# Designs tried in a protein design run: peptides against a protein of PDB entry 7UQJ. Part 169

Target 1, 160 residues: chain A of PDB entry 7UQJ
Amino acid sequence: PELYQNFNITPPRGVLFHGPPGTGKTLMARALAASCSSDERKITFFMRKGADILSKWVGEAERQLRLLFEEAKKHQPSIIFFDEIDGLAPVRSSKQEQIHASIVSTLLALMDGMDNRGQVIVIGATNRPDAVDPALRRPGRFDREFYFPLPDVKARFKIL

## One batch from the design tools (peptide; made by RFdiffusion4, then SolubleMPNN)

Design b2_p18_8_s4 (from b2_p18_8, 11 letters changed)
Fold by OpenDDE base, seed 3:
Structure b2_p18_8_s4 (fold): chain B 160 residues (1-160), chain C 160 residues (1-160), chain D 160 residues (1-160), chain A 18 residues (1-18)
Amino acid sequence: as target 1 above (160 residues)
Amino acid sequence: as target 1 above (160 residues)
Amino acid sequence: as target 1 above (160 residues)
Amino acid sequence: SLADRLRREERPPLTASL
């Protein structure tokens, strides 16, 4: 938040990190959390895997999301990092609609319900941005997208 | 291998990258592959997720591992990077023994069968080193372990 | 060095990691040092900040650079990582010429004096590649450059 | 030193602890 205020940029409620695996998405999110943390102001970093939320909390995923957002709000300033968010909020496919639809709807509502004065940033990471529900990629949600290119194989070859 | 041969070091047949998620293990492995690669000598980087090998190739995981190692040998010098290797070679738990035991046994045999003159390096990454079968952590296998600490908040500030 | 010899690659005497702050340049350098280290051959990782060399050793910076390179040579295989190298080797600006010119000249001479058989790699990291003296970016010095792209500049500025 | 930190981040194989 102050980070965004200092950049004179409207703080995104959510940021999508996308790009091939091992491009440093998760590292970046942790690095951001650490760089925005001072001795006086520690950013609380919450990390969840999208697939873990679905697999560990069958039938309670919506409740666990709500609890996560409340915990993040309680411990603000906070970053919620969803690794593999395409596992949490897949594009609505006709065959598994109900469970995924409720989780996506809950995440949408939680992101929409984030007070812009709240010091909670949501970061999603995915290798498959097209597998993330487009509703999450709308303004006021994951409205900013970062391509983590494969560091050009040539450009990594140029490191060493 | 030649990397290690030129270092006059017995090339570890495997290296285990362990540490909290988003400490840059995958980024490191890719960076190594890219850094060790030149215009004249391209290191072929094979990346597999442990869970993907189990989930995509039920009953063929051993064959897919063999094919991966043969492909890596064919395209040497090579790095085989197993992301989330604890998903491929979990500690033998009494209830799921047979399928996991055969995959672990195959991976052990493939690592043991790597000709020390072969230009194939195996890198495993895990967030849970204690969930990796101890047999993989023995000499001649993943005999080197790199702890990726959470970048100390000060070190994270230095990364950003 | 032997890494590079065994890869049949002319070892770059130096590699420039450039890109905005927090792109993982320092992490990558540490990561490379760790991965190239083995039980039998530990790569000695020397890290210096460019600004620290100037600020801590006013009038002795050249001597400290020489000592650093001698120490790296003594403890080879070695990586010398200059973080914020633009602070050490700024583009010659007309007003601060003398002190910076001697430091840059010393660094050039040290990089040129690295025996290609020497197992010392120099990595420079900067957020401002255009602020690094072009003489350092010539063949046989920092002849390889890595752009660590911002994850979408706008969106990193939006997260930070 | 940073070298000492990296050396601490390198762990010997589990067998070296046996």
Scores: peptide ipSAE 0.000, ipTM 0.345, DockQ to the pose 0.037
Fold by OpenDDE base, seed 2:
Structure b2_p18_8_s4 (fold): chain B 160 residues (1-160), chain C 160 residues (1-160), chain D 160 residues (1-160), chain A 18 residues (1-18)
Amino acid sequence: as target 1 above (160 residues)
Amino acid sequence: as target 1 above (160 residues)
Amino acid sequence: as target 1 above (160 residues)
Amino acid sequence: SLADRLRREERPPLTASL
């Protein structure tokens, strides 16, 4: 949120971090959350794994998403980070269609229902951007996407 | 690699990265692999998720670990990175005792069987160091542990 | 540090992190500093911004650099991180020639004066590697360079 | 400072040992 203000960038509602495993997607999301926390303005960071929401909350995943967004709104400015979001919102054509469709629909509605003035940013991280429902990748949702390349094999070598 | 020489630190066979999710454990391991690859000396980086080894190779996980270590030895200097190693080698007291005990025993034997001069480093990343079998955390295995803190609210400001 | 021994890599005196803004250069430098501090051996991390050394210490920048290196030597093992090092050590052909030439010469001398066995590592981060004096990029100084790629152009907009 | 807390909670990430 504050990083966007500092850079004079209108904060997106949603941000998709994608790239190979271990490219720092989750680190960057965390780094953003702390960077947005000045001494004057603390950012609340919420983190969930996509697969954990599905596996831990069978039948309550929608409610847990709503509660997460309500809590994030209550503690704004805030960041919601979904790690492995391809586990939460798989492409609709996957055989577990009905329960996933409801969770995806709830996530879509929650992202659409965020006022543009809301100090809540949603970050999704995935190793498989093509495994994320295209409806989440539309304007007003995860409308910005970020490729985390493998740090070049040569570039890493001189860090160590 | 070079930083250990400067600090006169004997290189561990195994290195445990632990800390909250998204603290850059996997990024760091990748940055390590690439940092070990000079123009003169390319480091081969092997990456596996702990849970993927268990789920994809039911009954073959031991063989897959052996093949991974053999391939890493063949392509030395090399790094083996296990992401979510608490998924591969959970504490023995967890109710899935028998199959996990075999995989843990194989990983222990592979780490013990690495010559101290072997150009193979093993990095394990976990969000739950206490969920990793204590036998893996002994000297000659993951004998070095590194906590990846949450980039503290006060620590990210100097990162940006 | 220890990874350099394992890979039989001689530790650089200096490491240049380069790449677009927000690519995690400063994050990586901090992660390196933390990583160097085992339970048995705490690494002292020193961080300075290049432009801050020039702007805050007009006429004393050389003395401040010397004091920084002396303090780092006193507290070894240590890491010195220069963020925005292109602000400290611009290419000599830039019109602010005389004062910058002196600072660059002092930094060169300090890096050259570090014994190869000195437990002091210098990390420079820049968005503009071509704006860094080529004399700093020679063997025995910032002889290792690391490119932090842009997370794809779309990625930069949502990270910043 | 942001560096000071990273320094405190940094149990050294293994990149120092690597």
Scores: peptide ipSAE 0.000, ipTM 0.315, DockQ to the pose 0.041; fails the geometry check
Fold by OpenDDE base, seed 1:
Structure b2_p18_8_s4 (fold): chain B 160 residues (1-160), chain C 160 residues (1-160), chain D 160 residues (1-160), chain A 18 residues (1-18)
Amino acid sequence: as target 1 above (160 residues)
Amino acid sequence: as target 1 above (160 residues)
Amino acid sequence: as target 1 above (160 residues)
Amino acid sequence: SLADRLRREERPPLTASL
């Protein structure tokens, strides 16, 4: 409950951070983890890069996703951050179909299998929301989308 | 003309943003796009990651580069941002020669084929300017280089 | 001496920046380089990504590490920044054992071979300090660890 | 301006300085 209260959002199973690369999506997912962690309530932050799940875990990616969700559940409250999630879950219509289909299906099943009462937030970051399988963007999955606009020049002068 | 006037730089065919990773090169290319886009004149920002062009488009990378430059020309004023361009155009002397040679040759030809009057800026970002093929760093290509120094600790205290 | 005085730390042979990815570890290693470089005393900043050392330099990684340390020594004062050092030096217990073992052994030897009076700082950045070979975390190697907490949301609102 | 900042960080091509 409190993790979601700190977000002031009805508990999404997944939050899609979309927007161009270097808009601080990763920094956001993390600042959220830090802001929601008190001395009393440390949020465990899990991070995986979408392409790394495919490349490092060829044939084991599904298992690694399951283990990640189990570990996140074990270490509640937790955030699972998928950086470059479009690398993990490309739209099914692209000819690299079969290897991505099983991983996407596993991720869908894991998101659907999350008890909404669990203190696990899944954050997907993408530069291309349209490259994310539409099945992941349905209600009960990545059903909240946050656009990370390019920092205007003014915002940038605060960063640089 | 105006895109280059907004930069107050003589229109380079390409601008090399070099400097260490996370100095905000990508953020810079984007803030440039944002700064140069008014409500009336939106700059189209194309972004490709150098390594992704090699890996995702094996055997089609040259065609994808051509399509990218055509699309950028179609959507003028535009910025083509190559992130990690050293991944696309490694120095020719490294033994991974043949696959990179055709892609580099295509990029060279595309940059040389840009009409200097076109409102297309190519920005390459690299962490290793010396790892970029010297042919790309010649006049009429990436002929302007911008060093992204590490933000000083003072800049950091504004970020952290 | 002065490089370490600017850090106000007893000269570590190596500093481990750990904390979640995009907490600005890379930005910090870099802000440190910038802050310690004056107009009179430019710090040379060497950066390598742990996974890139393994993948790009298969069979030559050890030599590239040696060359990197020699180059850093030649260009004193200098910082060697290993981004994603957990990719270079995974814990020995993972089945990718042999190729990593020689690289880790080389890195250990190079860190042990650093004259503590040299103006070379090695900064390793990792998202997983526990995935870094414990041998690298011993005194005289990465013996100082700096946790990069997630920037609080307030820090982030200064960045975005 | 962003342009002024870029000008400060502008360097000639490293290939031209070698």
Scores: peptide ipSAE 0.000, ipTM 0.278, DockQ to the pose 0.026

Design b2_p18_8_s4 (from b2_p18_8, 11 letters changed)
Fold by OpenDDE base, seed 5:
Structure b2_p18_8_s4 (fold): chain B 160 residues (1-160), chain C 160 residues (1-160), chain D 160 residues (1-160), chain A 18 residues (1-18)
Amino acid sequence: as target 1 above (160 residues)
Amino acid sequence: as target 1 above (160 residues)
Amino acid sequence: as target 1 above (160 residues)
Amino acid sequence: SLADRLRREERPPLTASL
């Protein structure tokens, strides 16, 4: 919130962190949540794993997403972090289409329904940005993307 | 390897990184691999996700583990990083016992078969150390544990 | 601090991280700060953006730097991380010379005034190491440099 | 350093405390 207020930039509703596994996407999201939390203004950090939403809540994933967004709105300013978001919103492949399509549709509607005045930021993390439904990567949803490269090997030896 | 040689400490065969999601376990493992890799002595980093070994290689998981350890030994010095190792070696629960027991038994045998002279370090990462088979957490296997705490909210205000 | 003590290496007063945007300089600095913090010995991490020190504190940047170094000394062991340090300490160019010269002079004096016994490490990150005043890149200041290359595809395959 | 965090966050195996 404050970072974007200081720059007259409309806060993104959604931010996609992408890059190889273990590039610190999840750590960065937590570090951001932490860095945006003050003693005066604690940011509530909601973390969910995309595959866990599907596997733990077979048949209730849409309801759990709604509850997550309601809780995030209730506890704003908040960050919703979806780790492995490609597990939640895969590109439509023919065999499991209907269940995934409903969850993706629910996530789209929840992101579209976030008022610009809501201090709720959604961060998706993936190792496979192309495995995320393109509908989620449109303006008003995950409309900002940040690449997390592998930190180079050579730079680290001189830090030890 | 070299870090433990310099300290007269027997290099752990296995290191368990545990702590809440997004505490940087995977980033740390990559940071270690890269910090141990020089221009002269490149560490080969093997990354596998525990659930991916089980899900992609149904019935071949033991063979894939053997191949992984052989390849790591061939390319030593090496780090084998198992992300979400609790997905590979769950605590034995009654109903799916035989397949999981065989994979766990194979991983145990592979870790026990690593010569102390082998420049192969195994890093397991989990959010649930209690979900990892206790047999893996014994001396000569994952005999060192590193807790990745949530970066404390209060310590973070001194960072901004 | 402790790693350098254990290796009989004089801890660098300053470390310059340089390389293209998004190469993980800021992530590495945070990972280092986190990695240096224990339950027993928490490292205080101070993060400032070079441009933010100049833009937020027009006419007070020197005072804010002094306060930052005093606070870092008070809370040692500490890391001071300057992101985009080229924005704080540009190479002297004719038109804005006096204000930048005073800030650079203050930063030089603060780095020189850090006792070698002080557990304060300064990390500067830049995409443009040649835009950093050469006086900062001398022994006793940012005397160690780490290049963060664009992750070459070939170097990644030995880490995957 | 990365190694110092590891050392400081290093715990004996939970099975060794048992």
Scores: peptide ipSAE 0.000, ipTM 0.357, DockQ to the pose 0.043; fails the geometry check

## One batch from the design tools (peptide; made by RFdiffusion4, then SolubleMPNN)

Design b2_p19_1_s1 (from b2_p19_1, 10 letters changed)
Fold by OpenDDE base, seed 4:
Structure b2_p19_1_s1 (fold): chain B 160 residues (1-160), chain C 160 residues (1-160), chain D 160 residues (1-160), chain A 19 residues (1-19)
Amino acid sequence: as target 1 above (160 residues)
Amino acid sequence: as target 1 above (160 residues)
Amino acid sequence: as target 1 above (160 residues)
Amino acid sequence: SRLDEIMKELNELLEIAKS
């Protein structure tokens, strides 16, 4: 947040890290959290898995998201990292539309409700950016995307 | 596999990477896969998430594990990386004992059935080593464990 | 060391991992340590931070380096990982020239004093390869360099 | 060397992670 304020850049409310699994998305999110922390200002790093929020908190997932964002706001400056965000906000598949729709709507509202002055950055990581609800990828939400390619498949094919 | 053959070392059938989330266990597994490959002998890297196998393949998880090990054997030398292996083979909790027990038994049998000449390495990653069934952590299975500590946040603060 | 001996390759005395913070340099060093460890021969992994050696051991940094290399030699095969090596051996800045010069000279002497048969690998990690004393980057010292790029710089420049 | 390969591989891994 201060990092972006110092650059007169509107902090992205959300950043999407996308790329194949094990490309270091989670490591990068932690590195960013660490990089933005100073001795005077520790960034609080909140990590959740999208699938865990959906599976463990069936019926409370919205509440848990609200609580997470409130906690992150309380502990500003903070980073909320959603690992496997495609598990939290999958593209609407017919059979579970209502549950996913409500969680997505809640996450959208929480991201939209983050005041531009909020020192909360949301990082979503996914292996399948196309499996993330396009509504989350709009301006003011996960409006910045970073591709984490597999290390040079050619390089890896020389490695592998 | 060749790595261990070249050293006259019985390849560990399984390696457990454990440590806090986002400590780079998956990245390490990929790096190991990379490191063990040569120009002439590419290591095939199979990656699965434990929770995905359990949740997506209820009733087929055993079959999917068998197919995975057969595919890995067919594409030797190979690495099977189980991310979140505690999700695939959790310590027996009472309520789902049968499903977990059968998956664990299948995984045990598959690991035990790996001929010592097999060019298949199994890497399990977990954030909770104590949540992995102790039977998987026995000699001839995940008999080697590597701790992935959180990068000392203080340490990263001096890097950043 | 044995790894390099088996390949008829003169083991690099030192390897420099360079690249932006949180690109997995430390993770890779741990991976290498893990990959080189066998049941019969566990590699001892020594980790130090350059800035910590300089700051905590003002006046004893040379002694601590000597002790570290002696300990690593005693526990061969071993890896010494210097995180933030630019903090240990910064390019000479005028105001602390003598202290840095003596630490650099000591580290150079320790690296030069590693017999080619020594089963000690030194890995330095830095975010600023140009801030590492060029004397450390010469043949027989950190003579191999590996760049750890940031995931998509274009992506990161949109994040940062 | 295998380490060079690994590290070249890792560099390439990381460069691709940049891309």
Scores: peptide ipSAE 0.005, ipTM 0.369, DockQ to the pose 0.069; fails the geometry check
Fold by OpenDDE base, seed 2:
Structure b2_p19_1_s1 (fold): chain B 160 residues (1-160), chain C 160 residues (1-160), chain D 160 residues (1-160), chain A 19 residues (1-19)
Amino acid sequence: as target 1 above (160 residues)
Amino acid sequence: as target 1 above (160 residues)
Amino acid sequence: as target 1 above (160 residues)
Amino acid sequence: SRLDEIMKELNELLEIAKS
């Protein structure tokens, strides 16, 4: 909060972690969640898998997203981490996944409905950023992206 | 070699990383591969997901495992990282997963067939070590285990 | 670089990782270093322990720090990771550690002397952030801090 | 740290595999 306030920058409501599998996206999100906590200010960390929200809560996915955001708001400051977010919010133009339009729309509405003063950070992780609905990657949503490259022999965190 | 030869200890062929999801198991394996690589001695890192070997290579999973170990041997020194290894090698006694008995047996044979002089390390990662076939956790296979706990809530990564 | 440029934020020269021992600070730094590469842009990772710089290089610690920063600059983009940085840069006011004043002053000068355009990131890790000289925690030095909590009680990292 | 122990042990394992 303070860092963004000091720079007159609207804190991104959402951060997209993207990169190959096993590059530490989920760990970094947990580490960030853990990290933003203090003894005085505990951060509550919520983790969901995109595919799990769809598969486990068929017909209730929208409700579960709403409950998740309400719970995160109730326990603020909070981090919501969506692992495999490309599984939750696929590209709308894909003919195959029309059933997800309501879930994507719910997630968009929840991200847009977050008061900028809210102490809820949303982190999405994906191996395929291009498979995420571009509407989620707009300003006020997942408007910051962090690339997690393979720890190959020679290393680049492009915070994009 | 020398350290284990001096102590008459058979070097572990496999290491099991276990702990909650997003605790850095995959990242650690990659970081280890990268850290053990030098300009003179590049370590080749092979990554597979247990579930992917089953789902993508139905009926060829055994062949893909053999090819993986052959490729790892060809490109030694090598690390083979199995993410979600509980998805590859479930407990044999579970009646539900008889189809995996051949794959588990192949993995066992490949781990047993690794020459102790071979420069191939196998790392398995799981969220459920008890879901891994105990035969894989025996000496000469995944005979070392490392637990990866959740970075608990109380930590402050103050991005100041 | 680009993220900080896009937000008109001066990139921090240093990041302090702090928290209890075994919370993943060194891993995260290695993972960051390892993750900070691409095929096109290779990051060089330098790791030092604070205590090792003092103990191994008695009377040469300042020279070794200079050489480290010169080498990091020569091999930029680079990450310098100081593990146990409280062992290198103790609080100046502590009467016990007067011998370290020159080393601390050298590290301060090296961090201050890094051109903001330089592709050298310094990461310090400590279990005791309050044992680190406050001068190192000022803007333009270790001006970002990340706390790493203990994973709560039940998760014994059982190295089995 | 336990992580450093893991890293050390795995580095040793990798050195052993190297070696």
Scores: peptide ipSAE 0.006, ipTM 0.403, DockQ to the pose 0.398; fails the geometry check
Fold by OpenDDE base, seed 5:
Formats: C-alpha cells, structure tokens, sequence
Structure b2_p19_1_s1 (fold): chain B 160 residues (1-160), chain C 160 residues (1-160), chain D 160 residues (1-160), chain A 19 residues (1-19)
C-alpha cells in the first residue's frame, strides 16, 4: 500500500494471468488467496468462470457481476478470480454481440468504480490474452499481466 | 514396475485427480510429468480435455482416443492427462447416450489393454468424481484417487 | 502408514523440489498441502524461507527449527515447506561458516529424529540442488527429488 | 495419511516414470 502512494502508481486493480491451459493460473490465484489470508486477515476468494457467467446467467450477467463486486467489497479484503475471462469478454467483433458488449461494459465500469482504497483484487485467467477485450487490459483494469508458460516441449521433456 | 510385480500389486494404470476447480489438478499433472523427466528420460505428456473429445471429435472420439493411446505407447514413457474427464465419461444415465457409452467403452478397453509393462500413466482430472462412470474407477483403470481440496478457510490458515 | 510398514519402505521424510525460479515449486508444495487436506484431515502447512531462518533468526535459528518441527509434530498431519532451502543449508565451504554448520546439523538431526510414524513431510524447494548440503540429500532426509525445469528456452521466450 | 498416500503415490508415479 504505502509503496504505491509514494510512487504515484495506481495500485493494480486487476491482474491478468495468461498462458496455456493447465499452467497453474487458477491454482496460483487460489494459492495467492490462501497465502494472503492470515489468522487475523482472511481474504475472501470469489471464483467465477467467464463461460458460466455467459451461459448460466443469460440476461442477468450484468446484475450478477454487480452483485459479485458488491459482495467482494462487503467481504474485504477479497479476491475476485475470473477463470476463462476470455469467455466473458471476447474481443468486440460485430454489432450483433450486444450481449457480450453489455457484459464487457459492465465489467469495465465495475473495475473503474473500484476505489483505489478497496481491498479487492481482480484476477483474470485466460489461455488467450489477445481474445480479451483490449479495454480490459488498460490502466486501472487488468493492467498487470503474468504469463504462465507451458513448460516448454523440451522442458516438457525435462518436466515430462 | 519391478516393485509392483514382486508385491502382486497391480500397478495403477490410471490416477484420478479430483477436487474443486483451480485446485491445481492440471498443474500437478504437468508438474508430475515435469518431475518425472530427466535429461535422460523424457516423459511425453499428452493433454486432452474431455469436453474437447466430445465436442470437437464428434463421430471420431473413439478413433482419437485409440490414436492417443497408441501415440502415448509409441512415446513411452508417457502421461496421458485427461482434463475434465467427467465431460468425456459421464455416468451412464439413459439408453439415449449411445455416443457417451461408446466413448466410455473405448476408454475402458484402452485402459484395460494397457500392458502392465507399458510406461504410460493416465491421469484424469475432474471436479466431480461422482460424475465419472464408476467403471473407470475400478482396479486397473483410475484405481487411485487424489483429492485436491480447496484450501479450506481453516486450511488456508494452515497452508500459510 | 500401514502400507509402508508392510513393504519395509522407509516413508520419505523429505522431498526436494528443485528447478529454476518461477517453475512452480512453492505452488506445488502448497497444492500438495491443499490436496492432502480433507474436511476430516486438515494438513497443517508450515512455510519457512531458508534465507529468513538465516537472517531473521540470527542466533536462534536452531531453536526456531526445533520449535517448527515440534509444532509440525503437534499439528500432524503436517508439511514443513522450506522455500529456498539452499539459503538454509549451503554446501559447507569453509570452517568460518560455523553458524551455517550448526543450522544444517540441527536440520539433519530433526529430519533423522522424525519417527517414521510421524505424519510430517518436509518439502525443500531450491533453485540450486547442488548448493544444498549433500548430507540433507541422503536416505531418510531429502531422499526424493523432483525437478521443476524451466519451460525450455522457447517457452522461456514465451514466459518472458 | 492422505499426504502420505499422495506422497506415496507421487513417489510411485515417479518410480513408474523413472522405471
């Protein structure tokens, strides 16, 4: 906290974990949530899948996102982990994807509306960072990115 | 191999990793693959998603499973990792799921046909072990099970 | 427990995770701890950094190690995870490293003193297995080693 | 313990993979 204040650095509100499937993005997010929880300070970990938000909450996705951020704010300190966030916020291809555009717009507004004083961290995990709407990758949103590589094929051979 | 032969223990052909999403099942499988390879002994890691086998290989799923096991046998020592295996082999509920029944039957036959001398390990990952066909959880198939819990709130206390 | 008794297999007291930084050693140790905890059987995970034991506990490192192992024994089943264990147990280079020699000697004694009936697993993580005192890598100590390779240079290029 | 089991099984997997 204090370090960010001194350097006029907007504290990262969002962190994008990207890399191939099964590189440990979700596990890292959980391990981070676990590692940041002490006996004194339990971090509340909210996990959502991008695909579940689209498929299970048809017509209510925006409301469910708002409720999620409100609940995360209520249970501070908290982590919101979006698994498969590329499923939630695909790159805006055509005007007909109004549903996706609305969900993305809501997520943008929610991330922008997170007061810098809030102890809510948003972690997005994706296998395809380029499939995530670039608007989410701007400062004040998912402005930090962590690559989770495959253990390379040769390192898969060494890892394998 | 030799230790299992001496103790009359059927070597586990399959390992089921089960637990909530993002508990590190896929990462563990990759890290196990990782840890088992040396510079001299490269394990080959084959990753498939159960859902991908159902959706992308409609009408060829059985053939693709056979090819996968043949390729794994060709590239011994090897690990076949099925992510979301509950998507591949749902519990046989009704007669109409002939496609699922055929895929499951093929996977059963492939696991049964793995020579105990084969250096092929099959790892299945699921969030729902009870959604996996019980026939896959029998001796000589996925006969070992690893639970990947959420770091419980109390286990979060202890894992830190 | 019972299976190790029947097969005269000395249960591994220590596991060495080695490999380059950021290969998931710490994450794996946490994931293992998490995966081994059930609702019924919560594993207690004790994390220490080798460097922290040397720097923060100057003159008390041996006592803190004893207390750590006692606490781990009290809270069985448990994992003691030493991150950066090469910082705790450097290879004995010169006679002047008496402090390091005492810490290493204490850790050796603690690992040797772990009754095979104890449900305490010690995981050491290092980036430099050759910098770990070979006495720690002997049977009954860190006698199992897991390599966590870098994703190969090409995957490093993607990781970078 | 489940940890011992997982460690045993990881070790067995390692032994299977090393053998």
Amino acid sequence: as target 1 above (160 residues)
Amino acid sequence: as target 1 above (160 residues)
Amino acid sequence: as target 1 above (160 residues)
Amino acid sequence: SRLDEIMKELNELLEIAKS
Scores: peptide ipSAE 0.006, ipTM 0.422, DockQ to the pose 0.256; fails the geometry check

Design b2_p19_1_s1 (from b2_p19_1, 10 letters changed)
Fold by OpenDDE base, seed 3:
Structure b2_p19_1_s1 (fold): chain B 160 residues (1-160), chain C 160 residues (1-160), chain D 160 residues (1-160), chain A 19 residues (1-19)
Amino acid sequence: as target 1 above (160 residues)
Amino acid sequence: as target 1 above (160 residues)
Amino acid sequence: as target 1 above (160 residues)
Amino acid sequence: SRLDEIMKELNELLEIAKS
């Protein structure tokens, strides 16, 4: 907290992990959750798959998002991890526009509505950052991005 | 080669990475591929998603598996990584029996047919090891298993 | 324990992860810690940054290393992860020789003093393996090395 | 330990691949 106050850096509410599949995005999110969890300060880790929210809760996706954020706030400090967030908030394509627009709008509102004092971090993971609605990538939302490149196969793992 | 010859240990042809989603199975497989690649000895990494092989190549899944193993052999040393292998080789359940039985039988034959001198490692990743056909988990196939637990949130990541 | 005794293989005390920044070294260390932690057997993960040990504890770095290893032993099975270990144990360069020599000597002694029966693994990560004192890279210390390259775009990840 | 086993097997796998 204090370090962010001193540098006038708005603490990131959202972090986008992007990169090819199997680059450790989900693992990093879990590792971060675990690393920030002490005996004194347990972090609650909420994981959702973007496509699962759409597929399991047809017509209730917005309500499920609200409940998720409420539960995360209730159990703060917490991390909300959206795996495959491009499945939840695809770029506004003309054909399925209304349903996705509503879900994205709800997620935007939830991220904007998180008070700066709330200890809720949102991590989105995607294999396709360009398939994530640009509105989610604005300041105060997923304003930090981490690229997870494929580990180059050319690594000399010299196991000596 | 020599170390395995001396210890009468049949070199594992297949390794099963299993554990909850986002525990780093795919990352570890990529890291292994990277680790084993030197400047002198480049390891070729082949990645397939089990469900994608079934879904993209309906009726050609067996042929695609054969081509994959042939290409891996041609480009040895190589690693074949099957992500979500439970999607490729689900436990023989009575209802969709024939197609899955054929794919599993083909994969078994391909793993059995790898000469011990072949520098092809097969890594399967699953979130449900019990959903992988037990025939794949026998000696000479996926005979080594690595469990990737969730980082227990209670694991004292003492970041001191 | 038993498996290492049977094969006369000295259990690796230290693993060096090296490669360019952002290649997943820290992620892999966390993944390993997570993967080795079961419900029955929680692994304690200790993380330190090499530069932070030098900078935060001027004149106490040796004591802090001793305390770290003692705490790791107390909470075994455990992993000690040194991120940026080249900051802790730079190659003996003539100009700041004595302080670094003492810290390196302490780390060497701590790694050598880990009984083979201790369930403490040390992972060092660096972007500059050649900047790590060669004494740390000897058998019984960081005797295994894993390179984490940048994904060279040319490695045919044939995702067929 | 499971960690030792994983590390051992990881190293064995990597030795195989070096080899």
Scores: peptide ipSAE 0.000, ipTM 0.396, DockQ to the pose 0.224; fails the geometry check

